# Ledger of designs, part 25: peptides against a protein of PDB entry 6TME

Target 1, 324 residues: chain A of PDB entry 6TME
Amino acid sequence: NRLKRAYIALQAWKKAFYSDPFNTAANWVGPDVCSYKGVFCAPALDDPSVLVVAGIDLNHADIAGYLPPELGLLTDVALFHVNSNRFCGVIPKSLSKLTLMYEFDVSNNRFVGPFPTVALSWPSLKFLDIRYNDFEGKLPPEIFDKDLDAIFLNNNRFESTIPETIGKSTASVVTFAHNKFSGCIPKTIGQMKNLNEIVFIGNNLSGCLPNEIGSLNNVTVFDASSNGFVGSLPSTLSGLANVEQMDFSYNKFTGFVTDNICKLPKLSNFTFSYNFFNGEAQSCVPGSSQEKQFDDTSNCLQNRPNQKSAKECLPVVSRPVDCS
Target 2, 324 residues: chain A of PDB entry 6TME as posed
Amino acid sequence: NRLKRAYIALQAWKKAFYSDPFNTAANWVGPDVCSYKGVFCAPALDDPSVLVVAGIDLNHADIFGYLPPELGLLTDVALFHVNSNRFCGVIPKSLSKLTLMYEFDVSNNRFVGPFPTVALSWPSLKFLDIRYNDFEGKLPPEIFDKDLDAIFLNNNRFESTIPETIGKSTASVVTFAHNKFSGCIPKTIGQMKNLNEIVFIGNNLSGCLPNEIGSLNNVTVFDASSNGFVGSLPSTLSGLANVEQMDFSYNKFTGFVTDNICKLPKLSNFTFSYNFFNGEAQSCVPGSSQEKQFDDTSNCLQNRPNQKSAKECLPVVSRPVDCS

## One batch from the design tools (peptide; aimed at target 1 D57 E103 R131)

Design b2_p14_5_s3 (made by RFdiffusion4, then SolubleMPNN; from b2_p14_5, 6 letters changed)
Fold by OpenDDE base, seed 4:
Structure b2_p14_5_s3 (fold): chain B 324 residues (1-324), chain A 14 residues (1-14)
Amino acid sequence: as target 1 above (324 residues)
Amino acid sequence: SLTLPELKLTPPPK
């Protein structure tokens, strides 16, 4: 009986709660698991006459606890939303039995350990949110072989390089922000045909920006701020026909910010502050447009306010990195 | 129905 397995799983989970400040699991009593708060039942896909636990929603419950291995008995769960809790420990490998998993949100918790590779075992996964946790180590390349609509990885402890497989991703939104990613952005990034938003903020990324970024025709948000990027902005950025928000601030960029970038047709905000740019086109000057906001603060620009000193600029500007 | 959190980008760096 599927509901009997679900009962075992949910009772094991209730026992794994250290704190339930909103008494969310107070009604988690007896065999009628479909009446449990945050438990959603539906007809089974293989037998519409059988009722199964199809979803969990414990979002914003502030529950402290862990995920017990018995959760692997919830084999009919397609939606698992447990964000904004205080769950700790690791994602159980037993969740590999949840072969219908479609949306997995464990964001804003206290999960630790490596990337939850169990997520790679789910053939139908479309949404993955693991942001605002303490996940660590390398990002598995296989994550981008998944047909995901969104990949939220930000605010973790991920390290190493971004996999070259990123170009295979069909995701519209990808966040890498506030991790420890290092190395270059892979040239394969230009192959992300469905990409709308990508965020690299606050990593240890370095090197030149790949020219292939200019192939991201559907990108509306591109944020590469707070990294170690060097060299000039690629001239191919003129290809970002749909970019609205662009941020390159807090890097080590040099060279000239061109008209071709600042005149992008949908550009509403372009921040390139806290770099070593030594020139900008008039179209890039803050206040030059009513429709566009620019920030050129703390560069090596002449005749602009709030620029770096010549002493700070000279060592960097005199040694431009050739990205060719 | 299950509700997804609003898509919030990470806050800008300080």
Scores: peptide ipSAE 0.031, ipTM 0.702, DockQ to the pose 0.081
OpenDDE base, seeds 1, 2, 3, 5: peptide ipSAE 0.072, 0.023, 0.027, 0.030; ipTM 0.803, 0.678, 0.675, 0.705; seed 1 fails the geometry check

Design b2_p14_5_s4 (made by RFdiffusion4, then SolubleMPNN; from b2_p14_5, 6 letters changed)
Fold by OpenDDE base, seed 3:
Structure b2_p14_5_s4 (fold): chain B 324 residues (1-324), chain A 14 residues (1-14)
Amino acid sequence: as target 1 above (324 residues)
Amino acid sequence: SPTLPELKLTPPPT
């Protein structure tokens, strides 16, 4: 009996709660699991006469605890939303039995350990949100082989390079922000056909920006701020016909910020502050447009306010990184 | 409008 398995799973989970401040699991008593708060039943896909647990929604319950292996008995769950709790430990490998998993949201918790590779085992997964946790180590390349609409990885402890498989992603939104990613942005980034928004904020990324970024014709948000990028901005950025928000601030960029970038047709905000740019086109000057906002603060620009000292600029500007 | 990295996007309806 599927509901009996669900009962075992849910009772094991209730036992794994250290704190339930809103008494969310107070009614988790007895065999009628479909009456449990945050448990949703539906007819089984394989047998409409059988009622199964199809969804869990414990969002914003502030529950402290862990995910016990018995959750692998919830084999009919397609929706698993447990964001904004205090769940700790690892995502149990037993969840590989949840072959109908469509939406998995464990964001804003205290999960630790490596990337939850069990998520890669779900053939129908469309939404994966693991942001605001303590996941660590390498991002598995296979994450980008998944047909995900969005990939939220931000605010974790992920390290190493961004996988070259990123170019295979069909996601419209990808967030790498606030991790420990290092190395260069892969040249394969230009192959991301459906990309609208990508953020690299606050990592240890370095090297030159790949020219292939200019192939991201559908991108509306590109944020590479707070990294270690060097060299000039790629001339191919003129290809970003739909970019609205662009941020390169807090890097080590050098060279000239060109008209071809600042005159992008959809550009509404372009922040390139806190770099080592030694020139900008007149179209890049803050206040030059009513429709566009620019920030050129703390560069090596002549005749602009709030620039770096010559002492700070000269060592960097005199040794430009050639990205050609 | 741009989505902030911190903004909670709702998954597509099932």
Scores: peptide ipSAE 0.026, ipTM 0.684, DockQ to the pose 0.316
OpenDDE base, seeds 1, 2, 4, 5: peptide ipSAE 0.025, 0.028, 0.024, 0.022; ipTM 0.696, 0.696, 0.665, 0.655; seed 2 fails the geometry check

Design b2_p14_6 (made by RFdiffusion4)
Pose (drawn by RFdiffusion4):
Structure b2_p14_6 (pose): chain A 324 residues (1-324), chain P 14 residues (1-14)
Amino acid sequence: as target 2 above (324 residues)
Amino acid sequence: NPYPGLIAPSDRSS
C-alpha cells in the first residue's frame, strides 16, 4: 500500500521532531498523508489515477530534528525543500531510493560532516542546495558530472581544491563562497557551458587567474573577491561580453586595469579594491561614469584617494609574479 | 520539473 509507506515515513519523521516552534506537524495524524501540512500530493508520473506524495516543503519551519532512514520510503518525492530548519546530523543513505529527486534544498540547517554523496545517486537531480550547513572535507569531483543546473555550496567548511572536473558542469549557477577551498582556479573553467553566475568570495584560492575565464561569454556575475590571487588580470577578460557584476576585491592582483575590461558593454559594477594595481585606464576611474560603478580603494594608484602607501607598494609592485 | 506548479521553486539567488 503506497500511501501507507508515506504514512510510516512521515510518522517516523515526526517522532524525530524535538522542537517544532510553529506546530507545523500538528495535523500529521491519521492515514490521510496528503492533508499533512508541508506534504504535497500529485498524480503518479506513470499513472494519473494513482495518488502519490511528490513533494515535501517545510521551508522556514525552524524544526529541530533529524532525517531518519525511513524517509527512504517516500519513493515518489521529487521536491524536497527544508530551507531554514534545524535539521541535524547527516543525510540518510536510504535517500538514494528517492529516484525521482529533482530539487533538493537543505540550505540553512544543522547538517554536518562529509559532502552528502547520496545526492550523486539521483539520475534526475537538477537543483542541489546545501549552503549554510557544516559540511566539510573534500568536494567530490564527480558532482560536476551530474547535469545540475544549480549548485549551491557556499558557507560550509569544504576544503582543498576545486575539482578539475568543473569544466564538465552544465550549471547556470555555482557558488563556492565562504569555504576553505585552496589552490588555483582550474584551466578547465573555460569549458563550463550554460554558466551565468559563479561566486568564490572568501576562500583561500591563489595563483593567477586562468586566461580561460575569458571564454565564459554568457557570465553575468563573476566574483573572486577575498581570496589570495596574484598576477595581472588576464587580457582575455575582454571576452566576458555579458558580465554585469565583476568583483576582484581583496586579493593580491598587480598591474594595470585597462579599458579592455572597463568598457565591457554590460559591465555595471566593477570592484577591484584592496589589491596592488599601479595603473588604471581613465574609463576605470570611480566617479567618472554615470552608468558604470567602479571601486579602486586601497590599491597603488597615483592621484587617487585612499590608496596604499608608497612604502607598502614598492616591494609588491616591483616584484610582479610571472604567471608561469 | 516532474511536477510543475506543485511547489514553488527554491531560491536561486547566488

Design b2_p14_6_s1 (made by RFdiffusion4, then SolubleMPNN; from b2_p14_6, 6 letters changed)
Fold by OpenDDE base, seed 5:
Structure b2_p14_6_s1 (fold): chain B 324 residues (1-324), chain A 14 residues (1-14)
Amino acid sequence: as target 1 above (324 residues)
Amino acid sequence: MPYPGLIPPPSREP
């Protein structure tokens, strides 16, 4: 019965393919769904004598099509990996029936519509990758209430603010890059106790960086480049004991880049170019260290190459934003 | 991982 339902689902999906350039579904014929390319069976968790479809892996198949509602019949699926295809449309709400969903990767497709809220219905979800799609609208705050290990949202059309609930996230990796997020980074960010990598690249984020960023003791990658951030870098950034890659480039930061930041013990790359910094410690100067790489290009620094003109600097530097 | 030993293994490559 369970494999029969899977057969119905998979045949409906095959019919929903517009193009299968690698003939991935060529063998999707007959009731033996466990032999289908990209379909992986396992003993059912509730009855080990019964085989069920436990996983789908169609990564890099370049399949054009959509996800039909009949996929909701794949109730035993825990792994759904369909990245690097050309699937379009929306994620079916019928996938709420896939209560064992553990890893959901639909990245690098052509999905549209709002955030797939069906992902919030999966109680055991640990990995969510929806990057490189055309998802739009608001990010639901509830995404960060889930016990996810990784959250990939980058390269979409998400708008509005980053939810305050971000501080509840237990994810080690979170990407917001290349969306249309706006507003400030929530102060609750400092509560992300398991965070290793966070990327805000290329959004419309603004305001001052919250001091609470300095509480991210385990962060190794912090990239806030290509936004509209203002003010000085928080002095609390000296608390980033494990940061290796830090990028604040292409913002509107002002003030002095301090020794305490540039001497962070694990720092290997610190890019603060294309801002309005008017001073830097000697330890921040490119070439000052053999083990650290710095980029101070296009700031308002004196006696440094490739800086902004006085004409460009004066209006901004003379009116620094007070983040206090 | 709900299914021990499931092939393909989980993929979390960023």
Scores: peptide ipSAE 0.356, ipTM 0.874, DockQ to the pose 0.546
OpenDDE base, seeds 1, 2, 3, 4: peptide ipSAE 0.333, 0.355, 0.356, 0.349; ipTM 0.866, 0.886, 0.882, 0.880; seed 3 fails the geometry check

Design b2_p14_6_s2 (made by RFdiffusion4, then SolubleMPNN; from b2_p14_6, 5 letters changed)
Fold by OpenDDE base, seed 3:
Structure b2_p14_6_s2 (fold): chain B 324 residues (1-324), chain A 14 residues (1-14)
Amino acid sequence: as target 1 above (324 residues)
Amino acid sequence: MPYPGLIPPPDRTP
């Protein structure tokens, strides 16, 4: 009996709660699991006459505990949303049995360990949110082979390089922010055909920005701030026809910020502060446009306020990185 | 969505 298995799973989970401050699981009593708070049932896909647990929503419950292996008995679950809790430990490998998994949100918890590779086993996964945890290690290249709509990885402890397979991603939103990613942005990034938003904030990324970024015609948000990028901004950025928010601040960029970038047709905010740019077009000057907001603070610009000293600028500006 | 009648909860934006 599928509901019997669900009962076993949910009771095991309740037992795994250390704290339930809102008494979310208070009504998790008895075999009628479909009445449990945060548990949603639906007719089974293979037999409409059978009721199964199809979704879990425990978002914002502030529950402390862990995910027991018995959760693997919830084989009919397609939606698993447990964000904003205090769940700890690892994601059980037994969740591989949840072959209908469609949306998996464990964000804003206390999960640890490597990337939950069990997520890669779900053939129908469309949404993955593991942000605001303590996941660590390398990002599996296979994540970008998944047909995901969104990939939220930010605010974790991921290390190593961003996989070259990123170009295979069909996601519209990808966040890498606030991890420990290093190396260059892969040139394959330009192949992300559905990308709307990508965020690299606060990593250890370095090198030159790949020219292929300019191929991201659908991107509306591109944030590469707070990294170690060097060289000039790619001239191909003029191809970002739909970019609205662009942030390159807090890097080591040099060179000239061109009209072709600052005059992008949809550009609303462009922040390139805290770099080593030694020139900017008039169209890039803050206040030059009513439609666009710019920040050129703390660069090596002449006749602009709040710039770096010559002492700070000269060593870097005099030895620009050639990205060609 | 595999279950037509199942509505996902709201998610946070990036």
Scores: peptide ipSAE 0.377, ipTM 0.904, DockQ to the pose 0.624
OpenDDE base, seeds 1, 2, 4, 5: peptide ipSAE 0.363, 0.368, 0.361, 0.380; ipTM 0.898, 0.900, 0.894, 0.904; seeds 1, 5 fail the geometry check

Design b2_p14_6_s3 (made by RFdiffusion4, then SolubleMPNN; from b2_p14_6, 4 letters changed)
Fold by OpenDDE base, seed 4:
Structure b2_p14_6_s3 (fold): chain B 324 residues (1-324), chain A 14 residues (1-14)
Amino acid sequence: as target 1 above (324 residues)
Amino acid sequence: MPYPGLIPPPDRSP
């Protein structure tokens, strides 16, 4: 039966624990898996008279261990939350059998290897959190073909370019921060019609910002800080009617920061420090508004404090990148 | 959600 399979899986997992400092699995004894701490049962979707393991929540258990292949026997699990542990190794491919997977949170662990492509096999997945791990390699383009609400990829070792399929994403929140992504932001980004928050912080992204960013009408947070972006800020950024937090700091941007950007109606914080901007509108000046916070530190602005030297500015400002 | 109310949803904030 399903609970017998679950018992086999959970006992295999307990055996795979190297350390359980809170004794979370201390009661993982006997066939009554529904009484196990962090194991949640529900009536099966196909037969309400049958109890199945529907969810796992081991968040913040600080468990050291690995995920054994026997976890693939948990075929009724829709919620798998195991964040803030010390699980290592790879995500087992056997988890492809968990066809009801809806929320998968393995964040804040020590997982390694390539992107867990098993996540792509789950037809009903809505939430994917793999942040704060050691996942590496390329991001599979197919991740954005999934009907995900949130995609957390930050603080990993992902590299290569951001797939152009990003425009197909229905996610409201996407994080790329603190990886090794390179290349340009795809122009297809403007097609992310449900996007509220996107974070690119601390990658190796470069090139010009695509004009299509201005089509992100629902975006409230746009952070592209700590990259290698060049050129001027797109004039189309005036279309970000709902942006509240915008950060372009620590890049190689040049040109003039315009009123159209700084007067965005919902803008509360705009950081464009540590670039090579050579001018800003009065509306962009820190202290010009009580409702908005600006940071123009370490640019090439005249008559502003804490700017770069002429020696540092001249080589960059004199060779503006044309993004047109 | 296949199993409504089973466990609370995770924080979806970055």
Scores: peptide ipSAE 0.380, ipTM 0.895, DockQ to the pose 0.859
OpenDDE base, seeds 1, 2, 3, 5: peptide ipSAE 0.348, 0.365, 0.363, 0.374; ipTM 0.889, 0.898, 0.898, 0.896

Design b2_p14_6_s4 (made by RFdiffusion4, then SolubleMPNN; from b2_p14_6, 6 letters changed)
Fold by OpenDDE base, seed 1:
Structure b2_p14_6_s4 (fold): chain B 324 residues (1-324), chain A 14 residues (1-14)
Amino acid sequence: as target 1 above (324 residues)
Amino acid sequence: MPYPGLIPPPDLTP
């Protein structure tokens, strides 16, 4: 009796609520779980004559509580959307029983602990959103071996390096922003064949940008701002034929910003402010184009406004990092 | 998608 198991799970979850300010679970009474607010039933995939709980949507419910292990009884759930709540604790290992999991959104909650490795156990997972939580530790390399359409990791406490397996990802959108990732961007990044948007904002990434970034011909958004990157921008960035938004601000880049980058055909916004660039092509100058916006603020550029002092620039510019 | 039309697409609000 699948609905009976679902009833047990949902009642256990209701008991795990500390606060339900919108009374979302007020009608979570009785065995008819398919009538519960935020609970969606469908014919079972293996038996159309049987109704099962196929989805949960409690987005924006502001519920405080935790996820009890009894949620593992929801074995028919493919969609689990509980973003914008105040759920705390860890993701239960018992969710490994939810083998149909397709979309898992626990974003904007209070979850803690290591990366929820239970997500790696779901063979059909296509969407993973764990952003705006307090997940910590290293990112499992295996996350990028999964056939995910989107990977949202931003605004957590993840540490260590970005796995080399990133190149295996088929995701169109990947966010690393506002974590504690360190080390270099893997050279394998250029193998991300479906990548449209990648965001590294506000980490502790360092080293030179890999030349292989230039192979990301489908990328429309590339943001590496607020890190510790050094060296010159790779000349291969001229290969970013579809990039619209590019941000390298708040790093330690040096060298010359070239025409080949600033004249990218789809480029609408290019921010390279707050670095140590000592030259830029005329095409990179803010106001040089009506179609493109540039920001060259706080570099080591000559004859430009709002630049760093010679005292700030000289120690860095005189010791360029060789990325070759 | 295992259950077509079951619920709205994922919420992608920032």
Scores: peptide ipSAE 0.327, ipTM 0.878, DockQ to the pose 0.658
OpenDDE base, seeds 2, 3, 4, 5: peptide ipSAE 0.316, 0.313, 0.309, 0.318; ipTM 0.871, 0.869, 0.867, 0.872

Design b2_p14_7 (made by RFdiffusion4)
Pose (drawn by RFdiffusion4):
Structure b2_p14_7 (pose): chain A 324 residues (1-324), chain P 14 residues (1-14)
Amino acid sequence: as target 2 above (324 residues)
Amino acid sequence: SSLPAASLTPMSNP
C-alpha cells in the first residue's frame, strides 16, 4: 500500500521532531497523508489515476529534529524544501531510494559532516542547495558531472581545492562563498557551459586568475573577492561580454586596470578595492560615469583618495608575480 | 556583495 509507506515515513519523522515552534506537524495524524501540512500530493508520473506524495515543503518552519532513515520510503518525492529549519545530523543514505529527486534544498539547517554524497545517486537531480550548514572536508569532484542547473555550497566549512572537474558542469549558478577552499581556480573553468553566476567570496584561493575565465561569455556575476589572488587581471577578461557585476576586492592583485575591462557593455558595478593596482584607465575612475559604478579604495593609485601608503606599496608593486 | 536567492518549483494539491 503506497500511501501507507508515506504514512509510516511521516510518522517516523514526526517522532523525531523535538521542537516545532509553529506547530507545523499538528495535523500530521491519521492515514490521509495528503492533508498533512507541508506534504504535497500529485498524480503518479506513470499513472494519473494513482495518488502519490510528490513533494515536501517545510521552508521556514524552524523545526529541530533529524531526518530518519524511514524517509527513504517516500519514493515518489521529487521536491524537498526544508530551508530554515533546525534539522541536525546527516542526510540518511536511504534517501538514494528517492530516485525522482529533482530539487533538494536543505539550506540553513544544522547538518554536519562530509558532503551529502547521497545526492550523487539521484539521476534527475537539477537543484542542490546545501548552503548555510556545517558540511566540511573535500568536495566530491564528481558533483560537477551531474547535470545540475544550480549548486549552492556557500557558508559551509568545505576545504581543499576546487575540483578540476568544474569545467564539466552545466550549472547556470554555482556558489562557493564563505568556505575554506584553497589553491588556484582551475584552468578548466573556461569550459563551463550555461554559466551565468559564480561566487567565490571569502575563501583561501590564490595564484593568478586563469586567462580561460575570458571564455565565460554568458557570465553576468563574477565575484572573486576576499581571497588571496595575485598577478594582474588577465586581458582576456574583455571576453566577458555579458558581465554585470564583477568584484575582485580584497585580494593581492597588481598592475593596471584598463578600459579593456572598464568599458565592457553590460558592466555596471566593478569593485577592485583593497588590492595593489598602481594604474587605472580614466574610464575606470569612480565618480566618472553615471552608468557604471566603480570602487578603487585602498590600492596604489596616484591622485586618488584612500589609497595605500607609498611605504606599503613599493615592496609589493615593485615585485609583481610572474604568472608562470 | 550578495548571494543568489533560491528559485524553487512551487507545489499544490489537486

Design b2_p14_7_s1 (made by RFdiffusion4, then SolubleMPNN; from b2_p14_7, 6 letters changed)
Fold by OpenDDE base, seed 2:
Structure b2_p14_7_s1 (fold): chain B 324 residues (1-324), chain A 14 residues (1-14)
Amino acid sequence: as target 1 above (324 residues)
Amino acid sequence: STLPELKLTSLSNP
């Protein structure tokens, strides 16, 4: 009986709670698991006469505990939403039995260890949110071979390079922000056909920006702030016909900020502060447009306020990195 | 009980 397996799983999970401040699991008593708070039943896909546990929603319950291996008995679960809790430990490998998994949200918890590779075993997964945890180590290249609509990785401890497989991603939104990613952005980034928003904020990324970024015709948000990027901005950025928000602040960029970038037709905000730019077009000057906001603070610009000293600028500006 | 609505969450998570 599927509901009997669900009862075993849910009772094991209730025993794995250290704190339930809102008494969310107070009614988790007896065999009627479909009456449990945050447990959702539906007809099984293979037999409409059989009722199964199809979803879990424990969002914002502030529950402290761990995910026990018995959760692998919830084989009919397609939706698993447990964000904004205090769950700790690792994602159980036994969840590989949840072959119907469609949306997996474990964001804003205390999960640790490597990337939860069990997520790669789910053939129908469309949404993956693991942000605001303590996941560490390398991002597996295979994550971008998944038909995901969104990939939320931000606010973790991921290290190493961004995989070259990123160009295979069909995701509209990808967040890498606030990790320890290093190396260059892969040239394959220009192959991301459905990309609307990509965020690299607050990593250890370096090198030149690849010219292939200019092929991201559907991108509305591109944030590469708070990294170690060098060289000039690619001239191919003039191809970003739909970009609205662009941030290159807190890097080591040099050269001239061109008119072709600042006149992008959908650009509403362009931040290039805290770099080593030595010139800008008149269209890039803050206050030059009513429709566009610019920030040129703390560069090496002549006749602009709040710029770096000549002592800070000269060593960098006199030795520009060639990205050709 | 009805399944929760499928929700692509925004970039902001509290």
Scores: peptide ipSAE 0.031, ipTM 0.736, DockQ to the pose 0.086
OpenDDE base, seeds 1, 3, 4, 5: peptide ipSAE 0.030, 0.023, 0.026, 0.021; ipTM 0.723, 0.685, 0.700, 0.690; seed 5 fails the geometry check

Design b2_p14_7_s2 (made by RFdiffusion4, then SolubleMPNN; from b2_p14_7, 4 letters changed)
Fold by OpenDDE base, seed 4:
Structure b2_p14_7_s2 (fold): chain B 324 residues (1-324), chain A 14 residues (1-14)
Amino acid sequence: as target 1 above (324 residues)
Amino acid sequence: SSLPELKLTPLSNP
């Protein structure tokens, strides 16, 4: 009986709660699991006459606890939303039995350990949100081989390089922000055909930006701020025909910010502050357009306010990194 | 820029 297995799982989970401030699991009593708060039942896909637990929504419950291995008995769950809790420990490997998993949101918790590789075992997974946790180590390359629509990795402890497999991703939204990723952005990034939004904020990324970024014709948001990027902006960024928001602030970029970038047809906000740019086109000057906002603060620009001192600029500007 | 937000469809009991 599927509901009997669900009962065992949910009762094991209730026992794994250390704190339930809103008494969310107060009604988690008896065999009628479909009446449980945050438990959603639906007809089974294989037998419409059978009612199964199809979803969990415990978002914003502030529950402290862990995910017990008995959750692997919830074999009919397609939606697992437990964001904004205080769940700790690791994602159980027993969740590999949840073969219908479609949306997995464990964001804003206290999960630790390596990337939850069990998520890679789910054949139908479309949304993966693991942001705002303490996940650590390397990102598995295989994450980008999955047909995911969204990948949220931000605000974790992930380290090492971004996998070259990123170019295989079909995701429209990918966030790497506020991790410890290092190395270069892979050149394969230009192969992300469905990409709308990508965020690299606040990592240890370095080197030159790959020219292949200019192939991201569907990108509306590109944020590479707060990294260690060097060299000039690629001239191929003129290919970003749909970019609305672009941020390169808080890097070590040098050279000239060109008209071809600042005149992008859908560009609304372009921030390139806190770099070492030594020139900008007139179209890049803040206040030059009513339709576009620019920030050129804290560069090495002549005749602009709030620029770095010559003492700060000269050591960097005199030694431009060649990205060719 | 702001981090992208996932719009989740709320689950409801039938």
Scores: peptide ipSAE 0.022, ipTM 0.669, DockQ to the pose 0.793
OpenDDE base, seeds 1, 2, 3, 5: peptide ipSAE 0.020, 0.018, 0.020, 0.022; ipTM 0.651, 0.670, 0.669, 0.681

